Peptides against a protein of PDB entry 7BDX. Designs and how they scored, part 26

Target 1, 212 residues: chain A of PDB entry 7BDX
Amino acid sequence: EMGAAACTLLWGVSSSEEVVKAILGGDKALKFFSITGQTMESFVKSLDGDVQELDSDESQFVFALAGIVTNVAAIACGREFLVNSSRVLLDTILQLLGDLKPGQCTKLKVLMLMSLYNVSINLKGLKYISESPGFIPLLWWLLSDPDAEVCLHVLRLVQSVVLEPEVFSKSASEFRSSLPLQRILAMSKSRNPRLQTAAQELLEDLRTLEHN

## One batch from the design tools (peptide; aimed at target 1 N122)

Design b2_p13_3_s1 (made by RFdiffusion4, then SolubleMPNN; from b2_p13_3, 7 letters changed)
Fold by OpenDDE base, seed 5:
Structure b2_p13_3_s1 (fold): chain B 212 residues (1-212), chain C 212 residues (1-212), chain A 13 residues (1-13)
Amino acid sequence: as target 1 above (212 residues)
Amino acid sequence: as target 1 above (212 residues)
Amino acid sequence: LEKEIEELLDKIL
């Protein structure tokens, strides 16, 4: 109970850039993000199948941790810190996204995808994430999720790769050969307007890359 | 481990007035301070005699909680919140200060005394604390502590009572009849300059009250 | 537009 309450308050106040700077300027930041990765990994490993008590103190605690990482990654100095000093956490998030089944821990998956997207705003962050082993297969694994918010945040991360020629050129062959086009086309017909827009924009970006 | 790390970061950032306002403006503040009191009480009740691993995760967690309360009480809106909405926490702190033996949990005792002092900056807070059952005996119990920092913060809290005629007049008879004058006089001769000054100032304030 | 993309991608894939 108390850990979840404290972590939830820390998540709430971490929406401020000045609070993110204060977290990172402290002597405990490295340890905190190290333990964050370990805690999230332990939680995902303890998940028995589809049984999720989303309202458990443990779930709330891990959601707050993922929320803090997302808020840190939303700030330029936070992205730099994560990519320079907490790569193990990024590797952990990528691994956890692979370990989670479609429809499993949807809220956590969304927060982790948002954190990776925020890191991808920095070219160094995008390079680091996209050069991770199995990154492209992971994108397609995640895009098979039945949840529209998961798929939306995957499409946004895919678009971040497509819009950077320096990143896309390294994996263009693998990307094209494995692209789940039928799935993306189905999403462009979604009744969810956010998902529809994201899928349509990505299809337009892909079309532009084929004509160049 | 993770709870202590998150709570320690929350303590660090709570030194900002804007962060205190953000904590209090949230929907979780009441629950957080309720659980804080329960957590601190459970910790003190679990203490077996003089055995204190000050470096334990549990100790670090409780120190961070007490530090957050102290930082909240340092701000005007925080004092108002504690006195209006979290009186149970103030009652808990007073009770815990009575339950702890001289020399036991010195760091926690200092933080709790600092929080009470900060609350006493508000006249409503000072009235609430000083009208608590057994408050004057508690001050003398705490002043028997061998630790100079504990004694310093007790003297500061005593001075807050003495400097408010509206508060002091209600308990002046009990205060005078039980005053550990020899102990305060010994502190005015301390080699600790902060303790010496605080004891001397209090003796001067008491002398002024006897002549009026 | 979707059909044209589908036909183009069917040629490239």
Scores: peptide ipSAE 0.017, ipTM 0.766, DockQ to the pose 0.012
OpenDDE base, seeds 1, 2, 3, 4: peptide ipSAE 0.012, 0.000, 0.000, 0.007; ipTM 0.767, 0.766, 0.744, 0.768; seeds 1, 2, 3 fail the geometry check

Design b2_p13_3_s2 (made by RFdiffusion4, then SolubleMPNN; from b2_p13_3, 6 letters changed)
Fold by OpenDDE base, seed 4:
Structure b2_p13_3_s2 (fold): chain B 212 residues (1-212), chain C 212 residues (1-212), chain A 13 residues (1-13)
Amino acid sequence: as target 1 above (212 residues)
Amino acid sequence: as target 1 above (212 residues)
Amino acid sequence: LQEEIEELLDKIL
């Protein structure tokens, strides 16, 4: 309980840029993000053996950790820190997104995808994530999720790749050959307005790339 | 480990007034400080049964909690919050200071005393603490500690009482009858310059009160 | 494949 409460408060206050700078300015940031990755990994591994109550202290703790990473990645110095000093955490997040089944840990997937999207705002971050082994298959695996919020954040991450020519050119052949176009088209007809818009924008961006 | 790391980061960033305001502005502050008191109490109770390693994750976690309370109490709105909404935590801190033996958990005693001192900056806080059952005997119990830093923070808290006539008048008879004058005089001769100064100032303040 | 994607996009956009 107490750990989850403390971590949840840390998550809440980390929405401030000054708090993120304070977290990163300390000598404890590296250790914290190292243990964060390990803790998130341990939690995901435990899901195969025990019905982790979605509202458990452990789940709330892991959500708070993922939220902290997301808030750190929302700030330029935080992105720089993650990409330069916490690559193992990014690798862990990518791995965990692959390990989770469609419909499993939806809140956690959303938070992890938000963190990766925030990292992708930086060209160096986007390069690092997109060059990760199995990245393109991972995007399509995640896009198979029944949850509209998961799919939305996948589409946002895909759009970050598509909108960066230097990154997209490296993966363009694999991307085009494996693109779940019918799935994206189905999302462009979604009743969820955010998902619908994101899918439409991505389709327009893809069309623009084919005309160039 | 992770809980201690998160709580330690929260402690570090709570040195900022804006972070304290953010902690208190959330709906989670009351729960956090309630669990804080319970966690600190559980830790102190566990010391009678197990040689808690002073550098354990549990010890570090409890130190971070006490540090957060101290940082919250350092700010006007934080003092107001503690005195109005977290009185049980103040009662717990007072109780734990009585339960700990001289030389036991020195770091924790210092942090708890710092929090009480910070609360005492507010007249309402000082009134609340000083009207607590056994407060005067508690001060003398704590002043028997062999640790100079514990004794320093006790003297600072005693000085807060002595410097507030409205509070001191209520306890003046008990205070005068039980004052460990020889102990304070011994501290005024300490090689620790901070302890020496605090003891000298308190003796001067006491002398001034006797002349009025 | 590119032509098929373009044709599919042109049918839906």
Scores: peptide ipSAE 0.007, ipTM 0.766, DockQ to the pose 0.012
OpenDDE base, seeds 1, 2, 3, 5: peptide ipSAE 0.007, 0.005, 0.000, 0.000; ipTM 0.765, 0.765, 0.744, 0.744; seeds 1, 3, 5 fail the geometry check

Design b2_p13_3_s3 (made by RFdiffusion4, then SolubleMPNN; from b2_p13_3, 7 letters changed)
Fold by OpenDDE base, seed 4:
Parts: C-alpha cells; sequence; structure tokens
Structure b2_p13_3_s3 (fold): chain B 212 residues (1-212), chain C 212 residues (1-212), chain A 13 residues (1-13)
C-alpha cells in the first residue's frame, strides 16, 4: 500500500521538468531506474501464474513506475539520462512489451510505449530503440493488440522511425517486407479519431517514402 | 527495496515548495499522509521485538516518510494542510516520540521533531501540538535522550512554546513545575555549539519570562 | 476487402 502511494505521488510530481531534473540530479537516480526495470520485469513474470487484479497495489506501483519513466523521457535531460545511463531499463521495457500477450496489461503497455516514444524524440534514443533486437517484429506484435490506445502508441513509434531517414534506412527492407499494411489500413478507418489520424498520417508518410 | 527508493526520491524532491504544492494539490495527499502515520507506527511497534538494522529498507522508507512530512511542514500551505487535514499524523508523531526509548531510532526522532518544529512555526500548529495530551512530559522525556541532535530539536520546540505567550500561558504552571533546569543548564555547557546556543537562548528566554 | 477490414476493426475497436 504505502509504496504504491509514495510511487504514485512521485509519478504525479514527475510531470514537472524541475522535478525530473531534481530526480536525475541526485545520486539515487541510477539505482532507482535499475530497480524500476527489475520490478517491472518481476511483475510481468508474475502475471503468467496469478490473475493479478488490475487494481492491486503492485499493479498500481508498476503503473506509477512506468509513468515516472514516461515523464522522465518527456524531458530532454531525461531522455539523455535514459539513453546514456539506463539502457538496461529501455531493453527491459522492449522485452516486457514482447512478453505481454495481446490484451494483457493494456495500461502498462500504453505507459511503456509512451516512454519509448518519448525516448524516440531524441535521435540517439530512436537509434538505440530501433536497433534493438527484434524491434520490427515487436512493433507488429504490439500492433496486433485489440486495444486502440496500444495500437495508437505503436503507430506513433512507427511514425518516429519512418520520419527519420537515417534510422528508417537501416530497417527499410525488413520494415517493407513485414509491414502489416492491411492492419494499418484498417486502423485508418477506425472510429477512434486519434487512431484513425495516426494511421492515416503513417500511410501518407509511407506513400511518400515509396515515391522517394 | 523499490518502495524505499521511490519514497526516498519523493523525499528529496519534496524539499521544493512547488513539489509540496503538487503533492497537496492532488486528491491523493490525504490518503498518503494517513498511510504514512500508520506505516511509521507499525515500524516503531516492530522495534520492540526485532533488532531492525538501522539501514534496512523499512528503516530507510520510514526515514523518507518522516523527511517528507518535515518538508511539507516547512511550507506554509503544508503546515496548514497538516494542521487542518492530517491531525492524526501529528498525533501519531507525538505518540511515537513518546514510545521510543532514549537512544532508540535517533534519526527518526530527529526527523519527527523537525516536523513538529516546522508545524509549530504556525500559531495554529503550535497550539495543536502544545495542547496534545502529555506534551510537556513528552518534551522532558525526549530531552533525556543522550543524542545531541534529538535534544537540540526538543530545545527548539520548547523555545517555540516559550516564545508564544498565548501558548505558554496555558502550560506555564506545568512547564515551570517540571522544567529539567539542570539538564538545560548542562546542555548550555555542551561542546556541541548548536546545542549550547539553543540551551543558552532558551535559558535567556525563560529568565525574561520570570521577570515579566 | 473493405468489409473484412471493417469486421476486423469491429473486433479490434
Amino acid sequence: as target 1 above (212 residues)
Amino acid sequence: as target 1 above (212 residues)
Amino acid sequence: LEAEIEELLDKIL
């Protein structure tokens, strides 16, 4: 209980840039983000056995941790910190996104995807994430999720790759050969306006790249 | 481990007024401080049985909680919040200070005393604390502690009472009858300059009140 | 194909 409450407050206040700077300016940031990855991994591993209630203290704690990572990644110095000093956490997030089944832990997936997207705002972060083993298959695995918010954040991350020629060129062959075009076309007809727009924009970006 | 790390980061960032405002501006503050008191109480109750290592995760967690309360109480809106909405936490802190033996949990005592002192900066806070059952005996119990920092913060809290005529007048008879004058005189000769100064100032304030 | 995409969308959304 108390750990989840404290972590949830830390999540809330980490929406401030000054709080992110304070978190990262201390000697405890490295340890915190190291244990964060381990804690998130332990939680995801526990899901294969016990129906963890979505509203458990542990679930709320892990959601808060993922939220903190997202908020840190929203700030330039936070992205730099994650990409330079907490790569293991990024690797863990990518792994956990692969380990989770479609429809499983939707809220956590969304938060983790938001974190990765925020990291991808920096070219160095985008390079690191996109060069991760199995990244392209992972995107398509995640895009198979029935949740519109999961799919939205996947499309945003895909768009970040597509919009960076230096990054896209490395993956272009695999990307083109495995692209779930029909799925993206389907999403462009979604009743969810955010998902619809993201899918349409991505299709336009892809068409532009086919002509170049 | 992770709970202590998250709480310790929350403690660190709560040194900022803006972070305190953010903590208190949310819907979670009441719950957080309610559970804080319960957690601190549970920890202190556990000490009678197990030699909790001073560096345990639980100890560090409770120290961080006490530190957060101290930082919240350092801010005007935080004092108002504690005195208006978290009186049970203040009562718990007073209780725990009474339950702890001399030399036991020195760091926690210091943090709790700092919290009470910070609350005492506000007249409403000082009134509330000083009107608590057994407050005067509690001050003398705490002043018997062998730790100079504990005694220093007790002297500061005593001074806050002595400097407020409206508050002191209610307790003046009990205060004068039970005052450990010899102990305070001994502290005025301490090699610790902070303790020495605080004891000297308090003795001067007391002399001034005897002449009025 | 549009109808299959719509049916797939209705299952997904």
Scores: peptide ipSAE 0.007, ipTM 0.770, DockQ to the pose 0.016
OpenDDE base, seeds 1, 2, 3, 5: peptide ipSAE 0.021, 0.006, 0.000, 0.000; ipTM 0.770, 0.766, 0.748, 0.749; seeds 1, 5 fail the geometry check

Design b2_p13_3_s4 (made by RFdiffusion4, then SolubleMPNN; from b2_p13_3, 7 letters changed)
Fold by OpenDDE base, seed 3:
Structure b2_p13_3_s4 (fold): chain B 212 residues (1-212), chain C 212 residues (1-212), chain A 13 residues (1-13)
Amino acid sequence: as target 1 above (212 residues)
Amino acid sequence: as target 1 above (212 residues)
Amino acid sequence: LQKEIEELLDLIL
C-alpha cells in the first residue's frame, strides 16, 4: 500500500521536466529503474496465477512505475538516460508486451507503449527498440489486441519507425512481408476517431514509402 | 525494495516547494500521509523483535517517509496541510518518539524531530504538538538520549516552545518544575559546537523569561 | 519544433 502511494505521488510530480532532471541527477536513479523492470516483470508473471484485481494496490503500483518511465522518456535527458543507462528496462518492457495476451493488462500495455513511443523520439532509442529481436512480430502481436487504445499506441510506434528512413530501411523487407494491412485498413474505418486518424496517417505514410 | 527506491526519489524531489505543492494539490496526499504514520509505527513495533539492520530497505523506506514529512513541513502550505488534515500523523510521530528508547533508531528520531520542529514554525502546529498529552515529559525523555544530534533537535523544539509566549505560558509551571537544567548546562559545555550553541541560546532564553 | 515535439509526447499527469 505505502509503496503504491509513494509511486503514485512520484508519478504525478514526474510530469515536470525539472522533477525528471532531479530524479536523474540523483545517485539512486539507476537502482530505481533497475528495480522497476523487475517489479513490472514480477507483476506480469503473477497474472498467470491469481487474477489480480486491476484495481489492486499492486496494479496501481505497477501503473505508477510505468507512468514514471513514460514521463522520464518524455524529456530529452530522460530519453538519453533510458537509452544509455537503462537498456535492460527497455528490454523488459518489450518482453512484457510480448508476454501479455490480447486483452490482458490493457492499461499497463498502453503505459508501456507510451513509454516506448516517447523513447522512439530519440533516434538512438528508436534504433535500440527497433533492432530488438522480434520487434516487428511484436508490433503485429500487439496490433491484434481488441483494445482500441492499445492499437492506437502501437500504430503511433509503427509510424515512428516508418517515418525514420534510417530505421525503416533495415526492417523494410520484414515489415512489408508481415504488415497486417487488412487490420490497419479496418482500424482506418474505426468509430474511435483517434484510432481512425492514426491508421489513416500510417496508411498515407506507407503509400508515400511505396512510391519512393 | 521498489518502495524504498520510489520513496527515496520522492524524498529527494520533495525538497522543492513546487514539488510539495504538487504533492498536496493531488487527491492522494491524504491517503499517503495516513499510510505513512501506519508504516512508521509498524517499523518501530518491529524493532522490539528482530533487530532490523539500520541499512535495510525497510529502514531506508521509513527514513525516506520521515524525510518527506520533514520537507513538507518545511513549506508553509505543507505545515497548514499537516496541522489541518494529517493530525494523526503528528500524533503518531509524537508516540513513536516516546516509544523509542535512548539510543534506539537515532536517525529516525532526528528526522521525526526535524519534522516536528518544522511544524512548530506554524503557531497552530506548535500549539497542537505542545498541547499533546505528555509533550513536556516527552521532551525530557528525548533529551536523555546519548546522541548529540537527537539532543540538538530536541533543544531546537524546546526553544520554539520557549520563544512563543502564548504556548509557553500554558506549560510554564510544568516546564519549570521538570526542566533538566543540569542536562542542558552539560550540553552547553559539549564539544559538539551545534549542540553547545543550541544549549547556550536556550539557557539565555530561559534567563530572559525568568526576569520577565 | 520543440513545442511541436512536446505536443506529440505522452505525458501522464
Scores: peptide ipSAE 0.029, ipTM 0.762, DockQ to the pose 0.020
OpenDDE base, seeds 1, 2, 4, 5: peptide ipSAE 0.000, 0.008, 0.000, 0.000; ipTM 0.736, 0.733, 0.739, 0.691; seed 1 fails the geometry check

Design b2_p13_4 (made by RFdiffusion4)
Pose (drawn by RFdiffusion4):
Structure b2_p13_4 (pose): chain A 212 residues (1-212), chain B 210 residues (1-210), chain P 13 residues (1-13)
Amino acid sequence: as target 1 above (212 residues)
Amino acid sequence: EMGAAACTLLWGVSSSEEVVKAILGGDKALKFFSITGQTMESFVKSLDGDVQELDSDESQFVFALAGIVTNVAAIACGREFLVNSSRVLLDTILQLLGDLKPGQCTKLKVLMLMSLYNVSINLKGLKYISESPGFIPLLWWLLSDPDAEVCLHVLRLVQSVVLEPEVFSKSASEFRSSLPLQRILAMSKSRNPRLQTAAQELLEDLRTLE
Amino acid sequence: AIDSLLDAILDSL
């Protein structure tokens, strides 16, 4: 209970750039981010489906961990630190997104997809994520999630890699072969404006790159 | 005059999340949200045989109080703090909405309805408001108000209550059937565009979940 | 203060 309370406080204060710089400056953050991935992996493996039931100081603990990772990656030196020091944590995030079934731990998936988007803002972070093993199959599969907030963060991540045609050119062929054009087109007609424009903007960029 | 000027200044700066977080600790030593409800209750009681005066130092004091409550509830930890610590203030707001006759204190009713919408974004806040005494009769009473801005913010709150699970097993199925569907339909053909669209949106949501 | 908080988190684990 005490462990989760401290992680929740750290999640609250990690929204500040001053606090994020102080976390990376303290010679204990490397251990914190290594054991963070282990705790997130342990939490996901411990779930035999079901849902989560807002596990008392268990789900709040991992949510605080993913929340901290997201808030750290939201700061320039934070996403820089993560791609240099905590590449194993990025591997764990990408692995846990594929390991989590659609509709299972939706809040955890959005927090993780938010952190991958933030890390992709760093040039090396974008290279590392896009060059990870089943990255393209993972994207199209996360789009098969019924939750609209998960679909929105998948489209924002896809738009981020698509916005760097150099990195996008390495993952060619499968971007044209396997892309769920129908699902992205359905998302461009959603009554939710943020999801609708995210898919509309991604469609504009996808059609423009195939011709230009 | 001085009290209202300081409250208006606080309403201006309360649009910041950093300021809202700073306000939530101050409620301990000086019961800011406890005495806010008393001041709002005292103001409405003082309007015995009369309606609003406006441009007054007293009118802008309570407007600033309701505006601050709204700006606090607009921040995630603000609406979380209100539903945990300031449930009496939420009771006072819900009470004063019912106590205020139609056409009386229109601006105050809109600001109060905005704060309730914001608190409803929090899961416990939604339960607390919807399970409050006389809540459905209050929605009907507020929709009988001639002012379009008040009707708009009532429909926005009703839409917030209609969305999300609320057990869904006839707990929310009866809430939808008990609404003034005729008045919502009349407001769907309204000449006020903002009101017309809110009633239209709410009607779509009521039909979608039927 | 942040170092102490991080220590408290690591000790808890």

Design b2_p13_4_s1 (made by RFdiffusion4, then SolubleMPNN; from b2_p13_4, 4 letters changed)
Fold by OpenDDE base, seed 3:
Structure b2_p13_4_s1 (fold): chain B 212 residues (1-212), chain C 212 residues (1-212), chain A 13 residues (1-13)
Amino acid sequence: as target 1 above (212 residues)
Amino acid sequence: as target 1 above (212 residues)
Amino acid sequence: EIDELLDLILESL
């Protein structure tokens, strides 16, 4: 209980850039982010055995951790810190997104995908995550999720790859050969307007890339 | 481990007034402070059985909680919040200070005494804590501590009572009858310059009050 | 958007 409450409050205040700078300027930041991934991993591994209530203190604690990472990644100095000093955490987030089944832990997936998207705003971060082994298959795995919000955040991350020529050129062949075009076309017809727009924009970007 | 790290980071950033306002402006603040006292109480109760290493994750977590309360109480809006909405936490802090033996958990005592001193800057807070049953005996119990830093923070809290006529007048008889004058006189001769000064100033204030 | 998501997640506590 109390740990989840403290972590949730830290998450809430981490929306401030000055708080992110204060967290990262402290001597505890490296330790905090080094064990964050382990805690998130332990939670995801526990889901195979115990039906942990999604509203449990443990779930809230892990959601708060993922939220902190997302908020840190929203800030330029936070992205630099994650990409330079917390790469193991990024690897863990990618792994956990792969370990979660479609429809499993949707809230956590959304937070982790938002964190990765925020990291992708940094070219060095986008390079790092896109060069992760199995990254493209992971995107398609995640895009198979029945949840529209998961799919939205996947499409945003896919667009970050597509809009960066230096990154896209390295994976263009694999990307084209495995692209779930019918799935994205279906999303462009979604009743969810945010998902519909994101899928339409991505399809327009992809059409532009095929003509170049 | 992770809970202590998150709580320690929250403690660190809570030194900012803007972070205190953000914590208190959120919907989780009431829950956080309502369970903080319970967590601190559980820790103090656990000390009777298990030699918890003072450097344990649990100790660090509780020290961080006490630090957060101290930092919140340092700010005017934080004092108002504690005195209006978190009185049970103040009662718990007073109780825990009574439950701890001389020389036991010195760091936690210092943090809790600093929190109470900060609350005492608010007249409503000073009234609340000074009207607590056994408050004057508690001050003398705490002043029996062998630790100079504990005694310093007790003397500061005693001075807050002495400098407030509206509060002091209510307890003046009990205060005068139980005052450990010889102990305070001994502290005025301490090699610790901070303790020496605080004891000298309090003795001057007491002399002034006897002449009025 | 992050603040709204924070609020939503905070509301789920």
Scores: peptide ipSAE 0.000, ipTM 0.658, DockQ to the pose 0.041
OpenDDE base, seeds 1, 2, 4, 5: peptide ipSAE 0.000, 0.015, 0.000, 0.005; ipTM 0.633, 0.544, 0.632, 0.646; seeds 1, 2, 5 fail the geometry check

Design b2_p13_4_s2 (made by RFdiffusion4, then SolubleMPNN; from b2_p13_4, 4 letters changed)
Fold by OpenDDE base, seed 1:
Structure b2_p13_4_s2 (fold): chain B 212 residues (1-212), chain C 212 residues (1-212), chain A 13 residues (1-13)
Amino acid sequence: as target 1 above (212 residues)
Amino acid sequence: as target 1 above (212 residues)
Amino acid sequence: DIDELLDKILESL
């Protein structure tokens, strides 16, 4: 209980840029983010057996960890730290997103996708995650999720790739050959306005890239 | 491990007044400080059996909790929160300081004494802790500690009582009848300059109160 | 028509 409570408070205060800078300026940051990845991985591996109640202290703890990573990635120095010093954590997040089934651990998926999106704001971060083995198949796997919020954050991450010519050019062939166009079009007609908008914007960006 | 790391980071960032305000402004603050007291108490109760290594993850976690309380008590709104909303935590800290033997858990004692001293900066806080049952005997028990840093923080807390006429007048009879004057005089001759100064200042304050 | 637009996108790929 206490660990989850403390971690949740740390997540809450990490919404401040100054708090993120303070966390990263300490000598414990590297160790913290190393163990963060291990803890998240252990949690996901434990799900294959017991129907862990999504409201458990363990779940809340892992959600708070993912939230901290998201808040760190939301600022420039945090992105630089993650991409330079915590690549293993990024690799772990990508792995866990692949290991989770459609509809499984939706809240955690959303938080992890938000963290990856924030990392993608930095060209170096976007390069790193997009060059990960199986990244394009992973995007399509995640886009098969029944949850609209998961799909929304996948579309935002896809948009980050599409809008960066230096990254998109490397995967353009694979991207075009595997694009789940019918799925994206279905999302552009969604009753969820955020999902609808994200799918429409992505389709517009893709059209613009075909005409150039 | 991860809980101790997260709590340690929370402690580190709680040195900022803005972070303390953010912690206390959340809906989880009351629950957090309630569980904090319980966790610290459970740790101290576990010490009677196993020689818990002072460097354990559990020890580090509890030290971080005590550090958070100290940082909260260092600011005006934090003191107000503790005295108004977390009295059980203050009672727990007073209890744990009594339950620990001389020379036992020195680092934790120092952190807890620092928190009580910070609370004592507020007249309402000073009133609350000084009116606790056995407070004066507790001060003398703690002043018997072989650790100079424990004794230093006890002397600072005693000074907070002595310098506040509204508080000192209530306990003045008990205080005078039980004052370990020889112990304080020995401390005024200490090789530790901080302990020496604190003991000298307290002796000067006591002299001033006898002449009034 | 979204299907016509899809076909155009697919034809341009």
Scores: peptide ipSAE 0.013, ipTM 0.751, DockQ to the pose 0.012
OpenDDE base, seeds 2, 3, 4, 5: peptide ipSAE 0.007, 0.007, 0.009, 0.007; ipTM 0.750, 0.749, 0.752, 0.744

Design b2_p13_4_s3 (made by RFdiffusion4, then SolubleMPNN; from b2_p13_4, 5 letters changed)
Fold by OpenDDE base, seed 3:
Structure b2_p13_4_s3 (fold): chain B 212 residues (1-212), chain C 212 residues (1-212), chain A 13 residues (1-13)
Amino acid sequence: as target 1 above (212 residues)
Amino acid sequence: as target 1 above (212 residues)
Amino acid sequence: DIDELLDLILSLL
């Protein structure tokens, strides 16, 4: 409870750029993000297939940690810190996204995907995550999730790859050969307007790249 | 560990007025300060006379909580919040300062005394804490502490009472009759320059009040 | 119980 309450407060205030700068300016920043990755990993490993009650203090604590990472990654200095000094955390997030089954820990997946998307705003961050082993298969596996919000954030991350020619060119062959086109086409007909729009935009971007 | 790390980060950023406003603007603020008081009380009750290792995650967590309260109390809106909405926390801090033996949990005592001093910056806060039952005996008991930093922050809090005529007049008879003058005179000869100065200033303020 | 909860948080570490 107290840890979850403190972490939830820290998550709430971490939406401020000034708070992100204050977090990163402390001697505890490196240790905090190291322990964050370890705690998230321990939590996912403890999920022995049972949906831990979403409202557990442990789940709330881990959601707050993932939220802090997302908010840090939303700021330029936070992205620079994560890519330069907390690569293990990014690698952990990529691993945990692969370890969670479809429909498992949906809220945590969304927060982790949002953090990766925020990291991808900078070319350095996008290069780092897209060059991770198994990144393209991971995107398609995550796109198989039954949750529309997971799929939305996967599509946004895929779009970040597609829109950056230097990154896309390195994986273009694997990307084109493994693209779950039928799944993306199905999402472009979704009743969820955000998912529908993201799928349509990605299909338009892909068509533009085929004509150039 | 992770709770202590998150609380320590929240403590570090709570030195900003904007962060204090963000903490207080959330729906979790009341709950957070309620749980803070309960956690500090539980910790002090668990100290069965054994000096818990100062470096324990539990001790570090409680120090971070006390630090957050201190930083919130340093800001005008934070003082207003504590006095109006978190009186139980102030009452808990006063109680815990009385429950800890001389030399026990020195760092926590210092943080709690700093929070009370910060609350005392406003007349509302000073009135609230000084009207608490046993406040004058508590000050003299705390001034018996062997730690110079505890004694320094007690002297600063005593000075806040002495410098406010409306507050001092209510307790002047008890204050003058119970004043540990020999202890304060001994502190005015301390090798610690901060303690020496604070004791000298208090003695000067008291002499001025005797001549008016 | 806050102690159980602190112990739980500490046990998660």
Scores: peptide ipSAE 0.017, ipTM 0.465, DockQ to the pose 0.073
OpenDDE base, seeds 1, 2, 4, 5: peptide ipSAE 0.018, 0.017, 0.019, 0.022; ipTM 0.465, 0.466, 0.472, 0.476; seeds 1, 2, 4, 5 fail the geometry check

